# Peptides against a protein of PDB entry 7UQJ: the designs that were tried, part 277

Target 1, 160 residues: chain A of PDB entry 7UQJ
Amino acid sequence: PELYQNFNITPPRGVLFHGPPGTGKTLMARALAASCSSDERKITFFMRKGADILSKWVGEAERQLRLLFEEAKKHQPSIIFFDEIDGLAPVRSSKQEQIHASIVSTLLALMDGMDNRGQVIVIGATNRPDAVDPALRRPGRFDREFYFPLPDVKARFKIL

## One batch from the design tools (peptide; made by RFdiffusion4, then SolubleMPNN)

Design b2_p25_8_s4 (from b2_p25_8, 14 letters changed)
Fold by OpenDDE base, seed 3:
Structure b2_p25_8_s4 (fold): chain B 160 residues (1-160), chain C 160 residues (1-160), chain D 160 residues (1-160), chain A 25 residues (1-25)
Amino acid sequence: as target 1 above (160 residues)
Amino acid sequence: as target 1 above (160 residues)
Amino acid sequence: as target 1 above (160 residues)
Amino acid sequence: SLEEERAELRNKMLEEEARRREEEE
């Protein structure tokens, strides 16, 4: 809110960083957390990897997501960065439906439950925006998208 | 060779980029590939993710690594970037020993088999250098390491 | 102000991104603009190239800079990103003195004229921070610098 | 942290090395 209130911006609840691997999605999220942090106000940066939440917390992933969002709310202003969010929230039509469905539903509920006044921004990074459940890309969730193109050959040459 | 010959430096066969997630390891590897590419000499950039090699090529990961190194040699000067190399080459003492052992052994052999005259640089990126098999960090393999710190609070403050 | 007031930071009038080509300066600036944009408040991102301002607007570059800053102020919150700012604001002692002197003086005046309460951030990117007029690097102008290292010469040489 | 101090020191060294290169050009 305040970063955004001061700009009179309602913070997007979620921003989707999408683009090819190695386009700087994760670096950007950290740099944003960094650049928004001052001496007086450190933005707390929470980073989780989608596949790690699934693999480390088989059967507890929903609880871990809840705890993450609670901790982020406790330490606001905060950024929750989900790297490889397609690993956490695959499209429901994929054959791995049941285990992922509850996690996706929990993430949806947590994003919906964030007060528009919350100083919590969620950033999801993916190489496959189409592999992310479309429900996560709806307004009030990851409703902002930022495409990280490969540095175009010209931008590769201008980066040169 | 020539950049290295001009400095009489033996090119490292491999460079390990290590540091916290989102410190720009992948971006740096791409930027290096870009910056070393001239109009006359484009460096071919091969990017693979360690976990993807394991997951996509169960039982063929060694073959895919061989093909990758052959293709990189064919298109030299080239950079092979392994993102999350700890996913490809975990420490041998970790409980996932058997499936990873052959892949690690193949990667070791491929790095050892790169002629010192080869215009192929291998960059491995990891968040956990200690989770990478120490054999990969020996001279003639990933014998150069680059730590990507979190953008320091002061660099955060200088961006602020 | 308010983003910065909420953090009790005086907004830097300008941030200098400096470092070798390919280190992601332009990518970072774009991603900062994108990430700070929400549904209610899009940060307007103005991108200009220093050399393009000189080449496209021979004799009108000062006017174009004024118009750019006015438009950025009109569409605040906004980011003005100058790519290759060394092309716009060379050191005064360089033999291209007269045509550049008025442009530099105009940019200095525009940066000085930005109210500390303005929601306009100026980002300059350069490969040559020393080729930028030191007057631009003073407090109240590009008073924050972010170095985009190439992997350190040793790490470049270790990557090399 | 020791890592933060190392990162600060490295960034300082990089800034100084950049400045030295710029003084040599």
Scores: peptide ipSAE 0.006, ipTM 0.307, DockQ to the pose 0.031; fails the geometry check

## One batch from the design tools (peptide; made by RFdiffusion4, then SolubleMPNN)

Design b2_p26_1_s1
Fold by OpenDDE base, seed 1:
Structure b2_p26_1_s1 (fold): chain B 160 residues (1-160), chain C 160 residues (1-160), chain D 160 residues (1-160), chain A 26 residues (1-26)
Amino acid sequence: as target 1 above (160 residues)
Amino acid sequence: as target 1 above (160 residues)
Amino acid sequence: as target 1 above (160 residues)
Amino acid sequence: MDEEIEKLSEEATELLNKQAEELAKE
């Protein structure tokens, strides 16, 4: 509430930062965390990399997500930043990725279960918003999307 | 020269941006590229991820580096941005990594071979400057280091 | 000199960081300060907000600028960062702003009076480069301009 | 919305600014 009262924002349950690599998505998430922190009200910032949750916690990823959200709730006001969230919740492609489907379902449930009065903000960062499961991009989840375009580098980007 | 003549800088052959993830290293590299670009003088920005050069081009990494530097030279003024440069040029730990030693040696030679009159700037970004081969951090290479502190998020970073 | 000998830069008397709010201008100024500080050579960083110099020091602003530059010179190598420099040095619009004209003239004289051998760098940050007195943007003053583009918020923020 | 982003961006900048001041004081 108050974090977003300061911003006069209805607290998004989730915010998707999308844009090319190095557009400052993670910087912005950290800067937001810091700006919302006063000496009187420190925000707790949780950072996770999407691929790390999958690779390090094969079979325990759901539990780790639950623990993360519980810790975030315990340390309100808090920001959960998922870097490379497309690595955590890829678009449901093949029938074989039951593991990913379960992780996505857990993340959905955790985002849906956040009380609108909770001072937990979820920020997802991705270079590929279209690679994120559309279910995460629905209202009440990552319902706000922020494009971080390349700084208009009047530079010819040769992404060779 | 001219980019740095405009800046009256002797072009560093290399600049190391180091600091925690999401401190805006890549944003800054891009912002520098943009700022140095006028409508009359566009900078060409090349971005490579260190691990991608190793993983995608096993055995061809040296050739890819040479091609990158040639393209950068061809499109002067230019910036070569190596994201996660520690992944490209790790500290020479084990006798076994002949491939890495050769890649590092190639990168050193390419940086040393840059004409002081070249309008090619190399920016390396890393979260672990100490994981970068010290040979790259010597004068005439990545001889300038820029620390990107976390925004001191008086937020409690619980990196759980 | 040596800061810029290390950088092989002819020391700009001033660097203008311009771009929309939140593009990391001040982050960069500070990152530059930090990066230029080694354990052996600490850079002294002076920060002033343009409007604060005018509002807090009505009639003493010129003296405060002189004192600031003297302190910076005393603590070389040093960076003077003017945040919101457009508030300090607005474009000479009306005949009535004799105070502003005098402050601008003092700042010009201080920047002109910096020995090319001084290790004092002046960084101005603004969201409105065109609101900065053109006299400050001339060679030997803020002769280097860095555009900090917004991450080109072609964010169609679908704030749904 | 643009104003909010601009404000967030300003605040982010101000904060990055404050932090770099603290770092420059150390």
Scores: peptide ipSAE 0.005, ipTM 0.369, DockQ to the pose 0.133; fails the geometry check
Fold by OpenDDE base, seed 2:
Structure b2_p26_1_s1 (fold): chain B 160 residues (1-160), chain C 160 residues (1-160), chain D 160 residues (1-160), chain A 26 residues (1-26)
Amino acid sequence: as target 1 above (160 residues)
Amino acid sequence: as target 1 above (160 residues)
Amino acid sequence: as target 1 above (160 residues)
Amino acid sequence: MDEEIEKLSEEATELLNKQAEELAKE
């Protein structure tokens, strides 16, 4: 986040880290958080799991998301990291689809409602980018996507 | 992998990667697997989650662990990576403690039953090393432990 | 390192970790060092930066490299990690090319002079593998190359 | 051992941090 100010790069409001499990998405998010933290400017790192948003916040997920974004805004500069953001994907029940739609709609509204001048960056990590609601991947939301490839098995082969 | 031949170090049968979430434990395990794979000698990488062992394999976890170790032995050289191995920790129910004890006992037996010459390495990753059964951390099992620190904010202060 | 004994792979005298910045090359090198350290057998980890070899050791770089390799040999098993080994690449001045050629020649000689049974491993990390002198990448030197992929360059370009 | 692991871990952390800084500079 802070690095983007230094580089005259408009920080993405939302960044999607996607790639197979264990490609360092969460590590990279933490590394980015810590890279942007200086002595003078600490970045607050908020972490949530997509599955926890659905399972632990049943009936209050929208409220907890709002509180998270408010807290992140209060503690700017900040990173909100959603690990397993594909875990916001509805389980194939109509009731869960409605709950999902509400949560995703709330997340969209929160991301859209962020002032572009806000020092809050949202990082979503997923192992299944295609399972992420396309609405989350639109400009002004997770409008930037980083692929975290597996260590290519082919690169291994040349070395041994 | 190759480094250990030079060092005349008996490869640990089991390695525990521990440290906060998103410190690259899984990435490291994959990279180690990558590093050990040659064109002539592919390493088979098996990945399981501790929570999946308890939740998805209810009543068959021991059998699935045995099959996993047999498959890993069949596909030597191989790495078995247990992500979230602390997820084998009992949920505080007496029934789940018994299930946990059986699964851990099976894992211990499988690790103990590996020939030290076997080209199967077991990597456990945890965010809570103290939640890992001490029996798993004994010599001949996860007898080597690697701490994956968070990107310490303090360390960045020295680099900037 | 210990994984290499299992894989019957001759440990490379030198391993080149290459990939864009932030791919965990240095982390991997340290984790490998830690991985190889047991209670009974500590691995000494030596770290140098390619740029520091040129800038801090002006006029003594060759001597410092020799001392480094001697110290590493004395403290076997050991890892010498050259971060930013592409920083040994000459800035395109004839004077710096000569200095570079001398330093690289010294490094080559040191790597060639290691007994293959020596418990000293050299890891070079670079963000620009093509900027690494091809002589360093020959058999018996950095003869093994690990690609640390970033998020696909295309994904970065969408993010920039 | 714990101190050396901690130190290696701190250093690994520093490096990840530095790499993330370099990534953010690009």
Scores: peptide ipSAE 0.000, ipTM 0.352, DockQ to the pose 0.037; fails the geometry check
Fold by OpenDDE base, seed 3:
Structure b2_p26_1_s1 (fold): chain B 160 residues (1-160), chain C 160 residues (1-160), chain D 160 residues (1-160), chain A 26 residues (1-26)
Amino acid sequence: as target 1 above (160 residues)
Amino acid sequence: as target 1 above (160 residues)
Amino acid sequence: as target 1 above (160 residues)
Amino acid sequence: MDEEIEKLSEEATELLNKQAEELAKE
């Protein structure tokens, strides 16, 4: 079965997980990777923090994003998880540094360049979906969004 | 009781925790440190991220590794936990920067230099055990491996 | 009800979560944010890593701290969570770089400037409470401390 | 104050224990 059927959703190119911090966005992304992984079909899970792509790869962030997507394609079925994606792709402002704008542009291009039939899913997690560049939330990119409500008291004490 | 008896395993020099991100590798390393710690015998837990050793200590990473192992020996019983160890010790390639190669070589030497009777355990956590230098996975180093499966659907919904 | 009543504690200006790495300090901070958030009263959760404030904002860290506290006040009720706060505010030494000293001084001033009636809680998480500048642990700052013990043996085997 | 800290530390411990429990559920 294709990676996408294990999500019980129409195969998105990208899924935005949004909700309060610690609502299990990262954990859900991992659990999805697990539930889609079998002994016969290991899913490769790539995790990057949005802010780490900016900070660790000064001047190479675009290249690292390209490499990430290439590796994900090479190791399909795969999940690319961007934790804190608002750190990678803040809403474009007049004060947005050229560096940030270029990284966002690269991510947009990489998501647009994904074959819809490729078994690569991109998951972005954010606490502030409004802080994510609207261009990332368009069809063919993070075009599905899942709100992670705060766990109820029971769920909270189940995470803890 | 000795630190090692609390592991119910022949005392390894190093244990590799591998599995999908947030399968509790870091938490288990901590839980092991706890279960081996008593009021009478506090275990010292040293945590380092693989990527942080590379980035924070440009040109001093080897020295910081040496200091870490010396401190761990000084404060035995102790656990050295390398989170994201694949970031510290990527598989050696022809394109591996000399800096990365030297850090890996230092870590290998430090693990080889550990007294098997010393109450120092090294735990490495990775999402990609194949991305960890095979030399680290040899006997006397990370010679035990624990796979952390993803939490099942039940566990997933308990964290949510 | 005020934000503070949801914590079942006398309203602290700051709470220090300390304990071994991955004893759930970050998760508790998130769960507290969650439990205090209702449909009627959304708590804004601000997370910053101590080391990231130092590294990402070279020369602007003080400004970023000011902005963070201003945003938290603007979006009250709010929680400011400093993960790895020992990275932000290491104990003052004669060798402490002037940059680190200025950031600590700014954080001290911001915590002192918080209205005790403001619905802003600051949570600092550390693995080494002794490595946190003692000035931060004084009344009106991180004057409450919660130790996060390691999960017991039951918890350990429930993680595996 | 110590009793309140202890209670919160217990709650935090219980929370950690539960998280640990959930991570291990195969």
Scores: peptide ipSAE 0.000, ipTM 0.248, DockQ to the pose 0.027; fails the geometry check

Design b2_p26_1_s1
Fold by OpenDDE base, seed 5:
Formats: sequence, C-alpha cells, structure tokens
Structure b2_p26_1_s1 (fold): chain B 160 residues (1-160), chain C 160 residues (1-160), chain D 160 residues (1-160), chain A 26 residues (1-26)
Amino acid sequence: as target 1 above (160 residues)
Amino acid sequence: as target 1 above (160 residues)
Amino acid sequence: as target 1 above (160 residues)
Amino acid sequence: MDEEIEKLSEEATELLNKQAEELAKE
C-alpha cells in the first residue's frame, strides 16, 4: 500500500521504464526505491540485468527468477528492477521459442502470482519497449509505462 | 603508498565492491582513481567487464589478463577495475570447471604475483559477492570488501 | 547541418569515442545529443550495445542495423550511439569471419549509404579502438576519433 | 570543436563524478 501511495499510481504489479540508455531509468528506479524507503521502512531493491539472467543462468534462469521473487516477497516492501528486460523477455520469435518461452512464461507466472497486497513492485527497464514480449505489457503485469526522454538541456543544467 | 593512503585502507592487492547494480561501484572506483590521481601522479585506470573478458576473449582471456596486469604495472600507479567480476571468476561449479578454472587460476596468479610495493590496485565490482570464487576473496587478493548500499533517500533528494 | 554545426565538426558520418571504460563516452554522446537538441529540434538518440546486437540478434543483426538506420533517418536529426562497438565490429579474425563479416559489411554499407545531408550522426564508443575493424575507421565512416582520457584530477576536484 | 567536445566531456565527467560523489557520500 504505502509503496504504491508513494508512487501515486494505482498499484501496478509492474512498471516499464523505457527510453534511450542512461536516460536515468536505473537511477529513477533507485530514486523510487529510495523515496519509498523511509527511516522506518527500508525497501529492499533487487536489481537484475536481463542479459545476465539469460547468459549466467543458462538452464537455471527460471529458478533464479523464482528465487528472486521469493526473496523479494520475503524482504517486502521490495522493488525488483530488471535492467535490460528486453534481454530477459525478448519478443517470441519462432527460432528462439524454447529458451525464451520458459523464462517469459516463468516471469508471467511470477507477476500473475503476485498478491496485490504484496509490497513488491517490479520495474522493467528497456531501451526497446517493442522488443519486450507483449504478454508482459498487459494489465496486471508491466501495465504502466514511463518514457524516459533524453534529459532535456533544462533538466541537465539543474544537475550540472 | 600514496594510493593506499588516499584509500585510508591498508594496501589490499584487491578490493571487492559489492552491492546492487548502480549503487555507484563503478563510479566509486572512478572517484577513487580520481582522488588518488594528483597533478604529480596520474593514476592510470583500467576497466574491464568480466563478461566481456569471457565472451570476447574466448581462449585468450588468460593472455588478456596477463597483458592487462603488465600494462597496469607499466603505467603504475594504476587501478585495474573489473566490473561484473562474478562474470570473470564465477564460483567453480562442476559443469563449468575447465573454462573458468583457467581464468580464475590466471587471475589468482596475477594477484599473487603483484608485489605489494606495486602501485597497482585491483578493484572488483560485483552484485553477487557469493558468486565470486572464494579463492579470490582470500587475504592477499580481494581481501577488502566494501558494501555499496542502495543510495539512501537523503542523498537522492539532492540529485532530483 | 545544424547538428554538425553544433558539433563544430566537419560532418563525419561517424565518430569513434575511445578511452577507458567510464571516461564519459556514453555520457558525452548523450551530452552531445542534448546540446544538439534545442526546444525546436529534438534530436532522437538511438543507443545500441555492440554485444547486444550480436547476442540478442543472432542471424538478425544485419536486419536490426538496417532498421536502426532507417529509424534514425526517419527521426532525423538523430544520433546513433553504438556502445561497445568493438563487440559489434571486432577485427576480422580468421576464426570468426562469417558472422562478423556480414555485420561489419552491413554497418559499412549503412555508413557508406548515409547521405552527408542526413542529420544522422553515428557515434561508436569503445575501450579498444584497435579491436574495431579497420574498415570502419576509414574516411567517410568512423573517420573522427576522440580519446577520452581518464578525467584529470582537476576536473574531479571541481566535482568532489 | 575540440574545446566544445572537451567541455561537454568535462561536463559529462562532472555529472558522472557528481553522481559518484553523491553515491559515495552515502
């Protein structure tokens, strides 16, 4: 609840941050994690890179996703941030169906299995929202999308 | 000596930065490289990604590590920063023993072969310290570990 | 034209940013994209990682490069930033000739096919300029190279 | 040209380092 109130968004199970690389998606995901963390309630922030889940966890990616969601649930309130989520859940192409289908299916099941009462937010970041499996972009999953434009000159001068 | 005095750490051959991705590990390694560089002593900063050493240098990773350490020694004082070092030196699993064993063995030998008098610091960054080969975390190697917590809310409000 | 005037560079089709990782190559590419973006002319910034193009687009890398250049041309003025371009266009070795040759050939053709009138700049970033196929470093391609030194101490002390 | 790129590189490096320091001051 409070996690979602601080987001001022009806609690999506997932938020997709998309935009050019280093537009601050990862930084924003962290800023959100921090802003939602009070001195009284530390939000645990889990970050995984999509490519790492595929490459480092060949044949164990599904298990690692399950463990990640279990750990996030155990440490709630928590944020799971998938950086480069298009690397984790690429659009199902006929050639790569088997490896990606199981990972995507696992992620779908994990997102669908999240209790709305769980203080677990999933943030996906991608540079290519159209490369993310459309099944992940449906209501109850990554159903909110935030575009991160290149920081306009005006926003940069406040940071410089 | 001065490099280590500026770190206010007893001169480790290696420092492991661990914590969630984008907690500033890479940025700290650079800040350290910067702060240790004086107008009189330029510190050469070498950065390599663990996954890149494995994937781009298949069968040459050991040679590239040797060259990196030789170059670092040649350009001392220097910092070698291994980003995603868990990708370079994953825990020895029975299935991946041969490829990783040679790279890890090479890195171990290179770290052991560094004279503590050498103005070469090795910084490893990982999001998973437990995924780093325990042999690398022993005294005389990555024997100092720094946890990078998620940026606290208070630090972020200065950036937003 | 204006994109190139703002760069104060004779319009290269490609600029190679090289230097140690995290010397600000990616950040510079973005800063350039932002400085070239006025309130009246938004520059579209396309970023791709070389390793991602190879790994995520196995057998489709050429098509994805074509689509990227088409999209960049459609959204001109635009910047295409290839991070880790040495991963996309490694030096032709006898062992990897077939996969990399087609991607490199496609990138060469795309860069050669860019009209100098197109408000499309290609920025490649690498930590290893010598690992980039020499054919890409020729006039009319990545014919301008910028070395990103480690930020000098003086630049850092103004930031610390 | 080199000066503007250098300036932008400095500014970009400054931003990265400010972010570093802010991350390091935590």
Scores: peptide ipSAE 0.000, ipTM 0.275, DockQ to the pose 0.030; fails the geometry check

Design b2_p26_1_s2
Fold by OpenDDE base, seed 3:
Structure b2_p26_1_s2 (fold): chain B 160 residues (1-160), chain C 160 residues (1-160), chain D 160 residues (1-160), chain A 26 residues (1-26)
Amino acid sequence: as target 1 above (160 residues)
Amino acid sequence: as target 1 above (160 residues)
Amino acid sequence: as target 1 above (160 residues)
Amino acid sequence: MQEEIEKLSEEAAELRNEQARELAEK
């Protein structure tokens, strides 16, 4: 976080946490939310699971996404964390194109509609970055990516 | 493992990691597998997601569970980690009883069939321990539970 | 990262990740390095193990530390990660005082010599924060600390 | 026992968030 301040790096609107399951993507997102929340400046942390949005909100997923982004903006500074975002925003070229296309398009529009000065960060987590719609991985959206490797067998040997 | 040997503590057959999403349940299971794995004694780590077993293996979930436990026994010492086990083994009294009943019954039988002397540990992770079939939480199954709190919002306030 | 920019938080020179082994300290450090690395701005990640510096570089540890910090400064933005920093920088009051005193003094001087505007972050990881020289934990050095708890010590004792 | 696990887990979580914040402020 401070690394970015020292580096004068413009905060990304969206960050993609990708890597194998159980590499700590969700834990990191929560830890980041925790680390940035002070007594004076509480961060509101919104968590949604991509597959849950699709399965629970058939025909309302777009509305739920809009409400989520509005609520995040209302309660800024905020983090929106999408766990398993590949379940919400699969690649358009997949045979499941039609049902997901409107949801992906809504998420794209919501990310594009975020003011760059807004205190809303979107974190997507996936085990399959290549299964995420490439449009979400473009500048101004999930334009930063974080690889969560398996604790490399070497890193495992160094930690233990 | 060595900790249990050094303390003459009988290792549990099954452990339930429960707590909110992104509290590090899966990361801990991996870290435990790592910490117990030495150069001389590598632990084989099996990871399955409960919802994925149901969705990907319709009509074969019971067979896939049996194969998983056999493979874990073959490659012992081993850890079987079920992420989102509430998706695999919902409460029997839920309206979804019939489809899940055979899978839950198979998992119960597999956990009961594990020899106490086997070097196979089963870790279930859930965000909703009360959504897990109570039969799985009985002695000889997931008889030990670990709460993974959210990294408490209060700790967030003491460092900032 | 952006969260800190939005929060106008001054980046620490040094961060101490502490907590039991396998709690994800090294994983977090790597994830942070990956996280801060964009296509336009690659972060150079330096990893050293404290015990390895002492054991491999007898009589050259101070030189190796200087070279490491120079290389990190040359390749900034950079992260220097010391795994098991308690092995490199033990408490001065320990009977191993004389050999470690020069190494600790060198690390102190290197951390003090970093320009606050420099794009070099130092992350130390330890299982024993109390075994780290208190001089390293002062403002301008490892002045921020992150506890990586074991998920419940009872959880570990119940699973392992 | 479960209440003690919850309490210890809350304290551990409190300590994590505390330290995550100290790292965020500096």
Scores: peptide ipSAE 0.000, ipTM 0.326, DockQ to the pose 0.044; fails the geometry check
Fold by OpenDDE base, seed 2:
Structure b2_p26_1_s2 (fold): chain B 160 residues (1-160), chain C 160 residues (1-160), chain D 160 residues (1-160), chain A 26 residues (1-26)
Amino acid sequence: as target 1 above (160 residues)
Amino acid sequence: as target 1 above (160 residues)
Amino acid sequence: as target 1 above (160 residues)
Amino acid sequence: MQEEIEKLSEEAAELRNEQARELAEK
């Protein structure tokens, strides 16, 4: 919200952080939340793990996503961070179409239903952007992607 | 400091974070400062921009560096983070030799004067490690280097 | 390995990185792996997610752990990083004793079987250190713990 | 077993999320 307001840019409805595990995607999302928080304006940070939403809420995952987006909307400005979003919305494969299709469709609808004027940023983090349903990577959803490469292995070695 | 104490390791006098701009060097330095802070022992984090020390303090940069190191020593455990350290200690080029030579020499002396038992860690961040005076990259100074590669440039542009 | 060799300290068999999610535990572990690799001596970094070992390898988790430790031993110096180790070795609760007991017992035995001279460091990362079986937190196992706090928002503001 | 592993992963995730929320609200 504030980051995008400060840049006078329309906040993307969603941002995909992708890159190898441990590249600081979650840390960056938290840093963004913290950097956008002022004493006057705390950003509420909602973190969910994609696989956990699928596992916990078999049949209720849609409801939990709706509740999450409602809560995020209630606590604006807010960041919804989906860690391992590939676990939530895997590419539609013919074998698991039904259960994932409803969750993906719900997430799509929730992201599409966010007013561009809303102070809710959705950040998805994944190690495998190609494992995320391409429908989520369209404009108005996770239309912005950030690759988090491994900090080059050679250089990290000298600090520690 | 505490990270190194907790590991029973002698803290390096200096650590060079290098890599393209925005790669999370500052964030990592902050995360390190935060991770080394306990409820009982807060790490004092001193941040300076290399170019700012040169530009703001023409003729006083040496004094400001001394004061910074004294303050960091007073508030141990501490981290001194030089963002854009290449701006502070550019490679000795023939044209700007005199003014930079004194600052570089002062920083060298300050880093050499830190007891290995001191709880002061110096982190330099740069986008151009080759633009940093090689004298700073020697053992007992910035002897440890971390490369922070770009998150794939295409991806970063989509979050902002 | 090299970190502890460079510091002339006996490498702990295991190090527990604990703290809130996204505090950079995985990033730090990768940084450690990357900081101990030289051009002459690459550290092999093995990463496993605790919950994945349980879920993917029901009944084979013990074998997979053994294979992991054998592979790590074969590729010394090495780091085994267990992300979300609380998922691999949850506290022994009376309700789930049997399946977790064998995995925990196997991990305990594997850690105990590591020669202190071995160039294998085991890093466990968790958001909930109290959810890790206390048997893993004993001397000779995960006997060193590192808290990765969220950068205190206030501390972040002083750092920025 | 799988359901129970899922449930534990789930409880762990809720607690992590709750802790993350509490820490983000501070």
Scores: peptide ipSAE 0.000, ipTM 0.214, DockQ to the pose 0.118
Fold by OpenDDE base, seed 5:
Structure b2_p26_1_s2 (fold): chain B 160 residues (1-160), chain C 160 residues (1-160), chain D 160 residues (1-160), chain A 26 residues (1-26)
Amino acid sequence: as target 1 above (160 residues)
Amino acid sequence: as target 1 above (160 residues)
Amino acid sequence: as target 1 above (160 residues)
Amino acid sequence: MQEEIEKLSEEAAELRNEQARELAEK
């Protein structure tokens, strides 16, 4: 939140961190949360793993998402970090359509219902951005994408 | 390799990265792989997720571990990164003892069978170091542990 | 820049990433640069290490800073990342006062001379924020600080 | 080690930015 407040640019409601496993998406999200926390302004960091929400909260995933967003709003400025968001919000065309459709729809609604002025940033991390519902990748949701490529490629790009 | 050569420290056979989810363990392992890769010396980075090895290779996990270590030896200098290693090598006293015992025993044997002069480093990442078999945390295995604390605590450690 | 443009918040001229070594400050800066680069808008990322500027450019550090900022302006939107900025901009009261004073003064002037509407963000990373000249930490310069604590502490804060 | 971890993290992040650029160029 503060990071963005300091940059006079309309805070995206969501940022998608994507890239291969172990490229530091989750570290980055945590570092952003820490970095956005000053002594005067602590950012509340909420982390949830997509698979954990689905597995631990079978049939209550929507409610848990709502609670998470309400808690994030209550503790704003806040960051909601969804690790492995492709596990939480898979593409709607997956064979588990019905269960995932309501979860995705809830997440969409929660992101759409965030005030653009709200001090809540949602960060999704995935190894498979194409496995995330494209509706989440639209403006007003995860409308910014950050690719976290492999560290080996940065070394290679300094060589190229 | 260069990282450890620069530290004049005998590369451990194994390093345990532990700390809460999203603290950059996996990023660090990849960053280490990248940094240890010079223009003259590419490090081969092997990443496996503990849960994936157990779930995808039911009954062949030991063989897959052996193949991984042989491939790592063949492509040395190399890093083997086990993400969520607590999923691969849970404490032996867990109710799933028999299946895990052979996998853990295989991993122990593979780590013990690595020449300390070999250019193969094993990095295990876990959110639960105490859920990792203590036998893996002994000298000659994961004998170095790196704690990846949450980004919020570094602010507090400068205040304390 | 785009990350900030997407957050409708006045871009700070500078953001200070601080925290112990290995907390992902540098990773974060680079990931921010990547994330701020869309298909439509490439952000130019300039990285300089504070110690490198002082050691490589003895007597020309001010000129190199000026060139860096001009190049960043020319290639805007851009990020200038100073890794180990405490090596570049030590506290003025340090025994190397005279040499550092001109470099710090140059950096101050460069940051002050940036248009707040300019698409140049300066990120400084340090392990020792208190070793950075307090003048750099004032509004209109590094007026946002991001603490990159050790990864352990974020899990502890969710448990507490 | 932490400084090298930080350097490595930086090098990893440069790689990430460049791959992000390459992927954005495709």
Scores: peptide ipSAE 0.012, ipTM 0.348, DockQ to the pose 0.074; fails the geometry check

